# Ledger of designs, part 63: peptides against a protein of PDB entry 5K2M

Target 1, 273 residues: chain A of PDB entry 5K2M
Amino acid sequence: MRIGITYTVLRREEMAIKERAGEFGEVVMLHEDDLLFPGNYDLDVVIIRNVSHFKALYTARLFESEGIPTVNSSRLIFEAGDKLFATLRLAGKVPVPEWKAALSEGGALRVPDSLGYPLVSKPVFGSWGRLLAKVNDRDSLEAVLEHRKWMKNPLYGIHYFQEFVEKPGRDIRSYVIGGEFVGAIYRYSNHWITNTARGGKAEPCSDPEVEELSVKAWEAFGEGALAIDIFESEKGLLVNEVNPNMEFKNAARVTGADMAGKLVEYAVEVAKT

## One batch from the design tools (peptide; made by RFdiffusion4, then SolubleMPNN)

Design b2_p13_8_s4 (from b2_p13_8, 4 letters changed)
Fold by OpenDDE base, seed 2:
Structure b2_p13_8_s4 (fold): chain B 273 residues (1-273), chain A 13 residues (1-13)
Amino acid sequence: as target 1 above (273 residues)
Amino acid sequence: GADMERARAEDES
């Protein structure tokens, strides 16, 4: 078996994936600079580890065009990596924060009529809480909308909003690979944006409700490897978002779960299908 | 740190 691994930066995750993939066959590391298409790649499967959502998406689709399956698939990356598209999938299966989408400023200005204040403005793409805004009032909403007009990417014209969820100073990140729950962590932060990337403490999360909800959230997509962000709210557990380009170094460290191994095992399964 | 660099790499892509 020949396993490709595409990457932008050789992180701890990519190193672990490489190491585990080596147990199953020949490993071909493919930096973004190595990728040209059509390329006639001799690979049985490709593990997509590009940092950029769009680069990951296009890389996956390009390999698929050559008949090479990818983990994650371009379909999954597309649907899970867009917050709105992910919400559309999730909302049919699991509890999610109340949300509204608007396609114009005029539409967006009416969102508080449904969600109230405070609300959260999110871009449909991006990670680590980039361009997340807690919108406390009309003036703040107008400011966010004004700034969006000057952003070059047309996707910033897609206005996605959520209710502001009061969290207990943490959120949950779980991992589901091939439909199997692999593990979960609490991410602590004093900021309303919880992210371990911002220096938050991580602790193991051993909650059967989290496990069940995480699997259900994964089933909304039905394939691949997902990190799932879950909020502990007054309304119970809410699935906030999923990430098809999951980082797991902190979770693997804290839980001891073999996330890299599980990812490789799933990729090997995909290759055999 | 590394996360901000990654964030930048995503924004530059």
Scores: peptide ipSAE 0.022, ipTM 0.675, DockQ to the pose 0.159
Fold by OpenDDE base, seed 5:
Structure b2_p13_8_s4 (fold): chain B 273 residues (1-273), chain A 13 residues (1-13)
Amino acid sequence: as target 1 above (273 residues)
Amino acid sequence: GADMERARAEDES
């Protein structure tokens, strides 16, 4: 068994994955600078850990084109890593925050007619709450749209909005790998954007409803390893988003779950299929 | 710190 691991930065997660992968076979670390295609890669599977969503997506697809399976697959990265495409998968299976998509400024200006205020404006791509805006009124909406107009990436012209969900000073991040629930944490923050990367406290989450909902959310995609962001709302649990390029250092530390091992075990299973 | 550096790396990529 030869296991590739693609990466941009050697994080705690990549170190843990490397260590666990070494128990199953030969590990080949592949920095982005090492990747040229077409190539002659002698690998049974590749674990995709590129930081950039797009680099991860293209890397996965390039390996797949050479007959090498990836974890996650390019399909999963594509569908789960885009907030709108992820919502389209999730909405048919699990409760999600109310959402609207618009393809023009004129369309976006009508979103409050359906969702009301406050809104959350999200780019369809990006991590750590980057370019998230709480939109409380018309003036704020116009400002967000004006700023988007001057952004060079055409994907910023895809206007994705959610209802603002009032959270109890925390959210939930769960992990499902190969359809198995691995663990969950609460992420505490006084800010409406709860992210442990921004200094939030993490605590274990042991809730059977979270476990069931997390598995159902994973089943909307039907493969791979996903981190799942869940809100505790007045309407009950809502699946906000999923991440096909999960960070798990805080969750592994807090829960004691072997997330790196579970990811490697799944990659080995994929290699044997 | 490391997470902010990663966020910058994503924005620069």
Scores: peptide ipSAE 0.022, ipTM 0.671, DockQ to the pose 0.164; fails the geometry check
Fold by OpenDDE base, seed 1:
Structure b2_p13_8_s4 (fold): chain B 273 residues (1-273), chain A 13 residues (1-13)
Amino acid sequence: as target 1 above (273 residues)
Amino acid sequence: GADMERARAEDES
């Protein structure tokens, strides 16, 4: 068994994955600078740990073009890594926050007629709450739309909005790998954007409803390793988003779950199919 | 931290 690991930066997650992969076979670490296609890679599977969503997507698709399976697959990265495409998958299986998509400024200006205020403006791509805006009124909406016109990437012209969900000063992040629930944490923040990346505390979450909902959310995609962001709302649990490039250092530390081991075990299973 | 490096890598890519 030869296991590739693509990466941008060696984080705690990549080191843990490397260590666990070494128990199953030969490990080949592949920095982004080492990747050239087409190539003659002698690998049974590749674990995708590129930081960039787009680099991860293209890396996965390039290995797949050479007959090498990836974890996650390019299909999963594409559908789960886009907030709108992920919402389209999730909305058919699990409760999600109310949402609207608009393809023009004129369409976007009518979103409050359906969602009301406050609403949340999101780019369809990006992580850690980048370019998230809480839009409280018409003036704020016009400002966000004006700024989007000057952004170079045409994907900023895809306008995705959600209702603003009042949260109890925390959210939930769960992990599902190969359809198995691995663990969950509470992420505490005094800011409406709950992200452990911004210095929030993490605590274990042991809730059977979270476990059931997390598995159902994973089943909307039907493959791979996903982190799932869940809100506690007045309407009950809502699946906000999924992440096919999951960070798990805080969750692994807090829960004691072997997330790196579970990811490697799944990659080995994929290599054998 | 790793988060700013990731944000930078996503913006530069």
Scores: peptide ipSAE 0.021, ipTM 0.675, DockQ to the pose 0.175; fails the geometry check
Fold by OpenDDE base, seed 3:
Structure b2_p13_8_s4 (fold): chain B 273 residues (1-273), chain A 13 residues (1-13)
Amino acid sequence: as target 1 above (273 residues)
Amino acid sequence: GADMERARAEDES
């Protein structure tokens, strides 16, 4: 068994994945600078750990074109890594926050007619709560839309909005790998954007409802390794988003779950299929 | 450092 691991930065997650992969076979670390296609890669499977969504997507598709399976697959990265495409999958299977998409400024200006205020403006791509805006009124909406016109990436012209969900000073991040629930954490923050990267504390989450909902959210995609972000709302649990490029160092530390081992075990099973 | 490199890598693509 030869296991490739593509990466941009060698993080704690990539080190743990490398260590666990070494128990199953030969490990080939592939920095982004090492990747050239078409190529002759002697690999049975590739674990995709590129930081960029688009680099991860294209890397996965390029290996697949050489007949090498990837974890995650390019299909999963494409569908789960876009907030709107992920919402389209999730909305058919699990409760999600109310959402609207508009393809023009004129369309976006009508979103409050259905969602009301406050609402949240999100880019369809990007991590760490970048370019998230809480829009409290018409003036704020107009300002966000005006700024979007001057952004170079055409994807900023895809206007994605959610209802503003009041949260109890935390959110939930769960992990599902190959359809198995691996663990979950609470992420605490005094800011409406809950992210452990912004200095939030993490604590274990042991809730059977979270476990069941997380598995159902994974089943909306039906493959791979996903981190799942869940809100505790007055309406009950809502699946906000999923991440096919999951960070898990804090979750592994807090829960004691072998997330790296579970990811490698899944990759080995994918290689055998 | 690693967080800024991540942010750049995500914003460049």
Scores: peptide ipSAE 0.022, ipTM 0.687, DockQ to the pose 0.123; fails the geometry check

## One batch from the design tools (peptide; made by RFdiffusion4, then SolubleMPNN)

Design b2_p14_1_s1 (from b2_p14_1, 7 letters changed)
Fold by OpenDDE base, seed 1:
Structure b2_p14_1_s1 (fold): chain B 273 residues (1-273), chain A 14 residues (1-14)
Amino acid sequence: as target 1 above (273 residues)
Amino acid sequence: KEEEAEASVEEFFA
């Protein structure tokens, strides 16, 4: 068994994945500088750990074009890593926050007619709560839309909105790998953006409803390793988004779950298929 | 390349 690991930076996650992969076979670390295609890669599977969503997507597709399976697959990275495409999968299986998409400024200005205020503006791609805006009124909506016109990436012209969900000063992040629930955490924040990368406290979450909902959210995609962001709302649990390039350092530390081991075990199963 | 590092926001949006 030869296991590739693609990476941008050697995070705690990549170190743990490397260590666990060494128990199953030979490990080949592939920095982004090493990724030239077409190539003569002698690998049974590649674990994709590029930081950039697009670099991860293209790297996965390039290995797949050479007959090498990836974890996650390019299909999963594409569908789960885009908030709108992920919502389209999730909405058919699990409760999600109410959402709207608009393809123009004129369309976006009508979103409050359906969602009301306050609403949340999101880019379709992104992490760490970047470029999220709580939009309380018409003036704030116009300002967000004006700023989007000056952004260079065409994907910033895809306007994705959600209802603003009142949360109990926390959200939930769960992890599902190969259809198995691995663990979950609460992320505490005094800000409406609860991302732990912004200084939030993490605590273990042991809730059977979270476990069941997390597995159902994973089943909307039907493959791979996903982190799942869940809101506690007045309507009950809502699946906000999924991440096909999950960080798990804090979750592994807090829960004691071997997330790196479970990821490697799944990659070895994929290599044997 | 072999030292432990944290991912930057710039690396994600690159």
Scores: peptide ipSAE 0.285, ipTM 0.871, DockQ to the pose 0.344
Fold by OpenDDE base, seed 2:
Structure b2_p14_1_s1 (fold): chain B 273 residues (1-273), chain A 14 residues (1-14)
Amino acid sequence: as target 1 above (273 residues)
Amino acid sequence: KEEEAEASVEEFFA
C-alpha cells in the first residue's frame, strides 16, 4: 500500500495523518511544489490535504485522471465545497437554513421579499467565516452587492443568502468519515460567526440527534470524509454547510476521537475497491 | 516543509 498525502502546509492534521498512514503502508508526502502532472505516480490512494479548495479540487481530479483514487474525490470536493451545490444536496435529505440564490443584483434585491431581514450573505466558496455578512436592512444589502461587483472572482457574482439563524452562542461541528460518525464538538463564540479560528472554545458534543443528522447529511453526498456544520435553532437542528477539506485538530483534542486514523482507514478501503 | 504550521486564510482562497 502506497499512500500519497498532498499538502500546502504541515498542520497538526497532516502530521497525524502521516503518522497513521505509516501503519498501513509506505507514505509519500507531496507538497504542492512537488506536484506536477502528468506525473505517473505509483500510489494506491491519495489523501487530499491542500488548503485551497480549488487546489484540492484540481489535485484530486488530476490524480483521478491517472487512475488513482482520492480522499476526498474531486466530485465530493466540488459538490461539498460549494455552499450552493452543497445546499442543493442537503436540502433533499436534512433540514437546512432557508436560502435563496440569485444570479444578478436585481434578483438579489428581491431576496428579502422571501427571507426578510436579517439575512446572511455568503460567498459560494470560502472558509473561516470570510466574506460572511449579516445584512440587517436594504442599505446593507445594496452595499454588499455593490462591493461584490468590484471583486475579481466571478463567483462573487453568484449571490447566496440564508436566513439569519439565532444561535445559542455556539454551533456544532461533526465529523463523518465513510458513513461513520466519528465525533462532534460545540464551537463557542460571542460573535454570530462561531469559528474556533477566532479564539472560540471547543467542547465535546454528545447528542444522538446530532449523530443521526450528521450521518444523513453525509448520505446526501454518499462518500468521503466530511465535517458538518450544524446550527441549533428555534426550528431545531439545521445543517448549515459541509467541509470536504476539514480541520480536526481541536475536535480530535477535545473528543479524543482518532479522526486521522479513521481518515486513513477509509483511504485504505478506497484503495482496495 | 517539515515544521508544523497553521494554514493562512489567504491560502484557502488562493
Scores: peptide ipSAE 0.284, ipTM 0.871, DockQ to the pose 0.340
Fold by OpenDDE base, seed 3:
Structure b2_p14_1_s1 (fold): chain B 273 residues (1-273), chain A 14 residues (1-14)
Amino acid sequence: as target 1 above (273 residues)
Amino acid sequence: KEEEAEASVEEFFA
């Protein structure tokens, strides 16, 4: 068994994955600078750990074009890593926040007629709560839309909105790998954007409803390793988003779950199929 | 390349 690991930066997650992968076979670390295609890679599977969503997506597709399976697959990275495409999968299986998509400024200006105020403007791609805006009124909506016109990436012209969900000063992040629930954490924040990357505290979450909902959210995609972001709302649990390139250092530390081992075990299963 | 580091927000959008 020869296991590739692609990476941009060697994080605690990549170190743990490397260590666990060494127990199953030969490990080949592949920095982004070492990747050229078409290539001649002698690998049974590749674990994709590139930080960039697009680099991860293209790296996965390039290995797949050479007959090498990836964890996650390019299909999963594409569908789960885009907030709108992920919402389209999730909305048929699990409760999600109310959402609207608009393809023009004129369409976006009519979103409040359906969602009301306050609403949340999100880019379709992104992480760490960047470029999220709580939009309380018409003037704020017009300002966000005006700023989007000057953003260079054409994907910022895809207007994705959610209802604003009041949360109890926390959210939930769960982890499902190969259809198995691995663990969950509460992420505490005094800000409406609950992200541990912004100084939030993490605590273990042991809730059977979270476990059941997390597995159902994974089943909307039907493969791979996903982190799942869940809101506690007045309407009950809502699946906000999924992440096909998850960070787990805080979750592994808090829960004691062997997330790196579970990811490697799943990659070894994928290599045998 | 072999040193432990944290990912930047800029690297995600690159």
Scores: peptide ipSAE 0.269, ipTM 0.865, DockQ to the pose 0.343
Fold by OpenDDE base, seed 4:
Structure b2_p14_1_s1 (fold): chain B 273 residues (1-273), chain A 14 residues (1-14)
Amino acid sequence: as target 1 above (273 residues)
Amino acid sequence: KEEEAEASVEEFFA
């Protein structure tokens, strides 16, 4: 068994994955600078840990083109890493926040007619709560739309909105790998963006409803390793988004779950199929 | 390349 690990930076997650992968076979660390395609890679599977969503997506697809399976697959990275495409999968299986998509400024200006205010503007790609805007009124909506016109990436012209969900000063992040629930945490913040990457406290979450919902959310995609962001709302649990390029250092520390081991075990099973 | 580092937001959007 030869396990590739692609990476941009060696984070605690990549170190843990490397260490755990060494128990199953030979580990080949592949920094982004080491990747050229087409290549002659002698690998049974590649664990994709590129920081960039697009680099991860293209790296996965390039290995797949050479007959090497990846964790996550390019399909999963594509569908789960885009908030709109992820919502389309999730909405058929699990409760999600009310959402609207618009393909023009004129369409986006009509979103409040359906969602009301406040609403949340999201880019279709992104992490760490970046470029999220709580839009409280029309003036704020117009400002967000104006700024989007000046962004260089055309994907910023895809206008994705959610209802603003009132949360109890926290959200939930769960982890499902190969269809198995691995663990969950509460992320605490006094800000409406509860992401721990912004200095939030993490605590273990042991809730059977979270476990069941997390597995169902994973089943909307049917493969890979996902972090799942869940809101506690007045309507019950809502799956906000999923992440196919999960950070887990805080969750692993808080829960004691061997997330790196579970990821490697899944990659080894993928290599055998 | 093999030193422990934190990912930047800029690297994610790259």
Scores: peptide ipSAE 0.285, ipTM 0.874, DockQ to the pose 0.341

Design b2_p14_1_s2 (from b2_p14_1, 9 letters changed)
Fold by OpenDDE base, seed 1:
Structure b2_p14_1_s2 (fold): chain B 273 residues (1-273), chain A 14 residues (1-14)
Amino acid sequence: as target 1 above (273 residues)
Amino acid sequence: KEEEAAKSVEKFFS
């Protein structure tokens, strides 16, 4: 078994994946600077750990074009890593926050007619709560839309909105790998954007409803390794988003779950199919 | 490290 691991930065996650992969076979670490295509890669599977969503997507597709399976697949990265495309998958299977998409400023200005205020404006791509805006009124909506016009990437012209969900000062991050629930954490924050990367406290979450909902959310995609963000709302549990390029250092530390081992085990299974 | 990762994403769109 020859296991490739693509990466941008050797984080705690990549180090743990490397260590666990070494128990199953030869490990080939592939920094982004080493990736040239087409290439003669002698690998049975590649674990995709590029930090950039788009770099991860293209890297996965390039390996797949050479007959090498990836974890996650380019299909999963594409559908799960875009907030709008992920919502389209999730909305048919699990409860999600009310959402609206607009393809123009004129369309976006009508979103409050359906969702009311406050709203959350999200870019369809990105991580760590970047460019999330709580939109409380018309003036704030106009400001967000004006700023988006001057952003260079045309994807910022895709306007994705959610209802603002009042949360109990925390959210839930769960992990499902190959259809198996691996663990979950509460992420505490005094800010409406709950992210442990921004100094939030993590605690174990042991809730059967979270486990069931997490598996159902994964089944909307039907493959791979996903982190799942769940809100505790007055309407019950809502699946906010999924992440096909998950960070798990805090979850692994807090829960004691072998996230890296489960990811490698799944990659080895994918290599054998 | 997270700032470096964020900068790498920004460089992809530069």
Scores: peptide ipSAE 0.013, ipTM 0.526, DockQ to the pose 0.147
Fold by OpenDDE base, seed 5:
Structure b2_p14_1_s2 (fold): chain B 273 residues (1-273), chain A 14 residues (1-14)
Amino acid sequence: as target 1 above (273 residues)
Amino acid sequence: KEEEAAKSVEKFFS
């Protein structure tokens, strides 16, 4: 078996995936600079670890065009990596924060009539809480909408909003790979945006309700490896978002779970189907 | 390395 691993930066995750993949077959590391299509690649499966959502998406689709399956698939990367498309999958299966989408400024200005204040404005793409805004009032909403008009990417004109969820100074990140719950962590932060990339403390989360909810959230997509962000709210657990290009270094360290091994095992299963 | 990855991502979207 020949396992490709595409990457932008050799992180701890990519090193761990490489190491574990070596136990199952020949490993071919493919930096973004090595990728040219069509390329006649001799690979049984490719693990997609490109940092960019769009580069990951296109890389996956390009390998699929060569008849090579990918983990994650281009379909999963597309649907899970867009917050709105992910919400559309999740909302029918699991509890999610109340949300609205608008396709114009005029539509966006009516969102508070349904959700009230405070709101959270999110871009449909992006990671690490980038361009998240807590919108407390009309003036703040107008300011966010005005700034979006001057952003060059047309996707910033897709207005996605959630209710503001009060959290107990933490959120949950769980991991589901091939439908199996692998582990979860609490991410602590004094800021309303909880992210370990911003220096938050991580602790193990052992909660059967989190495990069940995480599996159900994965089942909304039905394939691949997902990190799942869950809020603890007054309404109970809410699935906030999913990530098809998961970072797991901190979670693996804190839980002791073999996330890299589970990802490789799943990729090997995908290669055999 | 996480700061470098975060800086690399910031640089990628810049």
Scores: peptide ipSAE 0.014, ipTM 0.522, DockQ to the pose 0.122
Fold by OpenDDE base, seed 2:
Structure b2_p14_1_s2 (fold): chain B 273 residues (1-273), chain A 14 residues (1-14)
Amino acid sequence: as target 1 above (273 residues)
Amino acid sequence: KEEEAAKSVEKFFS
């Protein structure tokens, strides 16, 4: 078996994936600079680890066009990596924060009529809390909308809002690979944006409700490897978003789960189908 | 190192 691994930066995750993949066959590391299509890739499966959502999406689709399956698939990356498209999948299966989408400023200005304040403005793409705004009032909403008009990417004209969820100074990140719950962590932050990348403490999360909800959230997509961001709210557990290009270094360290191994095992399974 | 990785990723999305 020949396993490709595409990457932008050789992180701990990519090193761990490489190491585990070596137990199953020949490993071909493919930096973004090594990728040219169409190509003659002799690979049974490709694990997509490009940092950019869009580069990951296009890389997956390009390999698929050559008959090489990817983990994750371009379909999954597309649907899970867009916050709005992910919400559309999730909302029918699991509890999600109340949300509204608007396609114009005039539509966006009516969002508070339904959801009230405070709101969270989210771009449909992006990671690490980038361009998340807590919108407490009309003036803040107008400011966010004004700034969006001047952003170069037309996707910033897609206005996605959620209710502001009061969190207990933490959120949950769980991991489901091939439908199997692999593990979960609490991510602590004093900021309303919980992100371990900002120096937040991570602790193991052992909650059967989290496990069940995480699997159900994965079933909304029905394939691949997903990190699932869950909020603890007054309404109970809410699935906020999913990530088809997960970081798991902290989660693996804290839980002891072999997330890299599970990802490789799933990729090997995909290669055999 | 984690901040540098995060900054590198932010630059990559920029």
Scores: peptide ipSAE 0.010, ipTM 0.486, DockQ to the pose 0.115
Fold by OpenDDE base, seed 3:
Structure b2_p14_1_s2 (fold): chain B 273 residues (1-273), chain A 14 residues (1-14)
Amino acid sequence: as target 1 above (273 residues)
Amino acid sequence: KEEEAAKSVEKFFS
């Protein structure tokens, strides 16, 4: 068994994945600078750990074009890594925050007629709460839309909105790998954007409802390794988003779950199919 | 390293 691991930066996650992969076979670490296609790669599977969503997507698709399976697959990265495409999968299987998509400013200005205020403006791509805006009124909506006109990437012209969900000062991040629930954490924050990267505390989450909902959210995609972001709302649990390139350092530390081992085990299974 | 990763993502989306 020859296991490739693509990466941008050697984080604790990539080090743990490398260590666990070494127990199953030969490990080939592939920095982004080492990747050139088409190429003759002698690998049975590649674990995709590129930090950039698009680099991860294209890397996965390029290996697949050489007949090498990837974890995650390019299909999963594409569908799960875009907030709107992920919502389209999730909405048919699990509760999600109310959402609207508009393809023009004129369409976006009508979103409050359905969602009301406050609402949240999100880019369809990005991480760590970047370019999230809580929109409380018409003036704020117009300002967000005006700024989007001057953004260079045409994907910023895809207007994705959610209802504002009032949270109890925390959210939940769960992990499902190959359909198995691995663990979950609470992420605490004093800001409406809950992200542990901004100094939030993490605590173990042991809730059977979270476990069941997390597995159902994974089943909306039906493959791979996903982190799942869940809100505790007045309407019950809501699946906000999924991440096909999850960070798990804090979750592994807090829960004691061998997330790196589970990811490698799944990659070895994929290599054998 | 986490900050460097975040900066790398920012550069890719810029």
Scores: peptide ipSAE 0.008, ipTM 0.504, DockQ to the pose 0.166

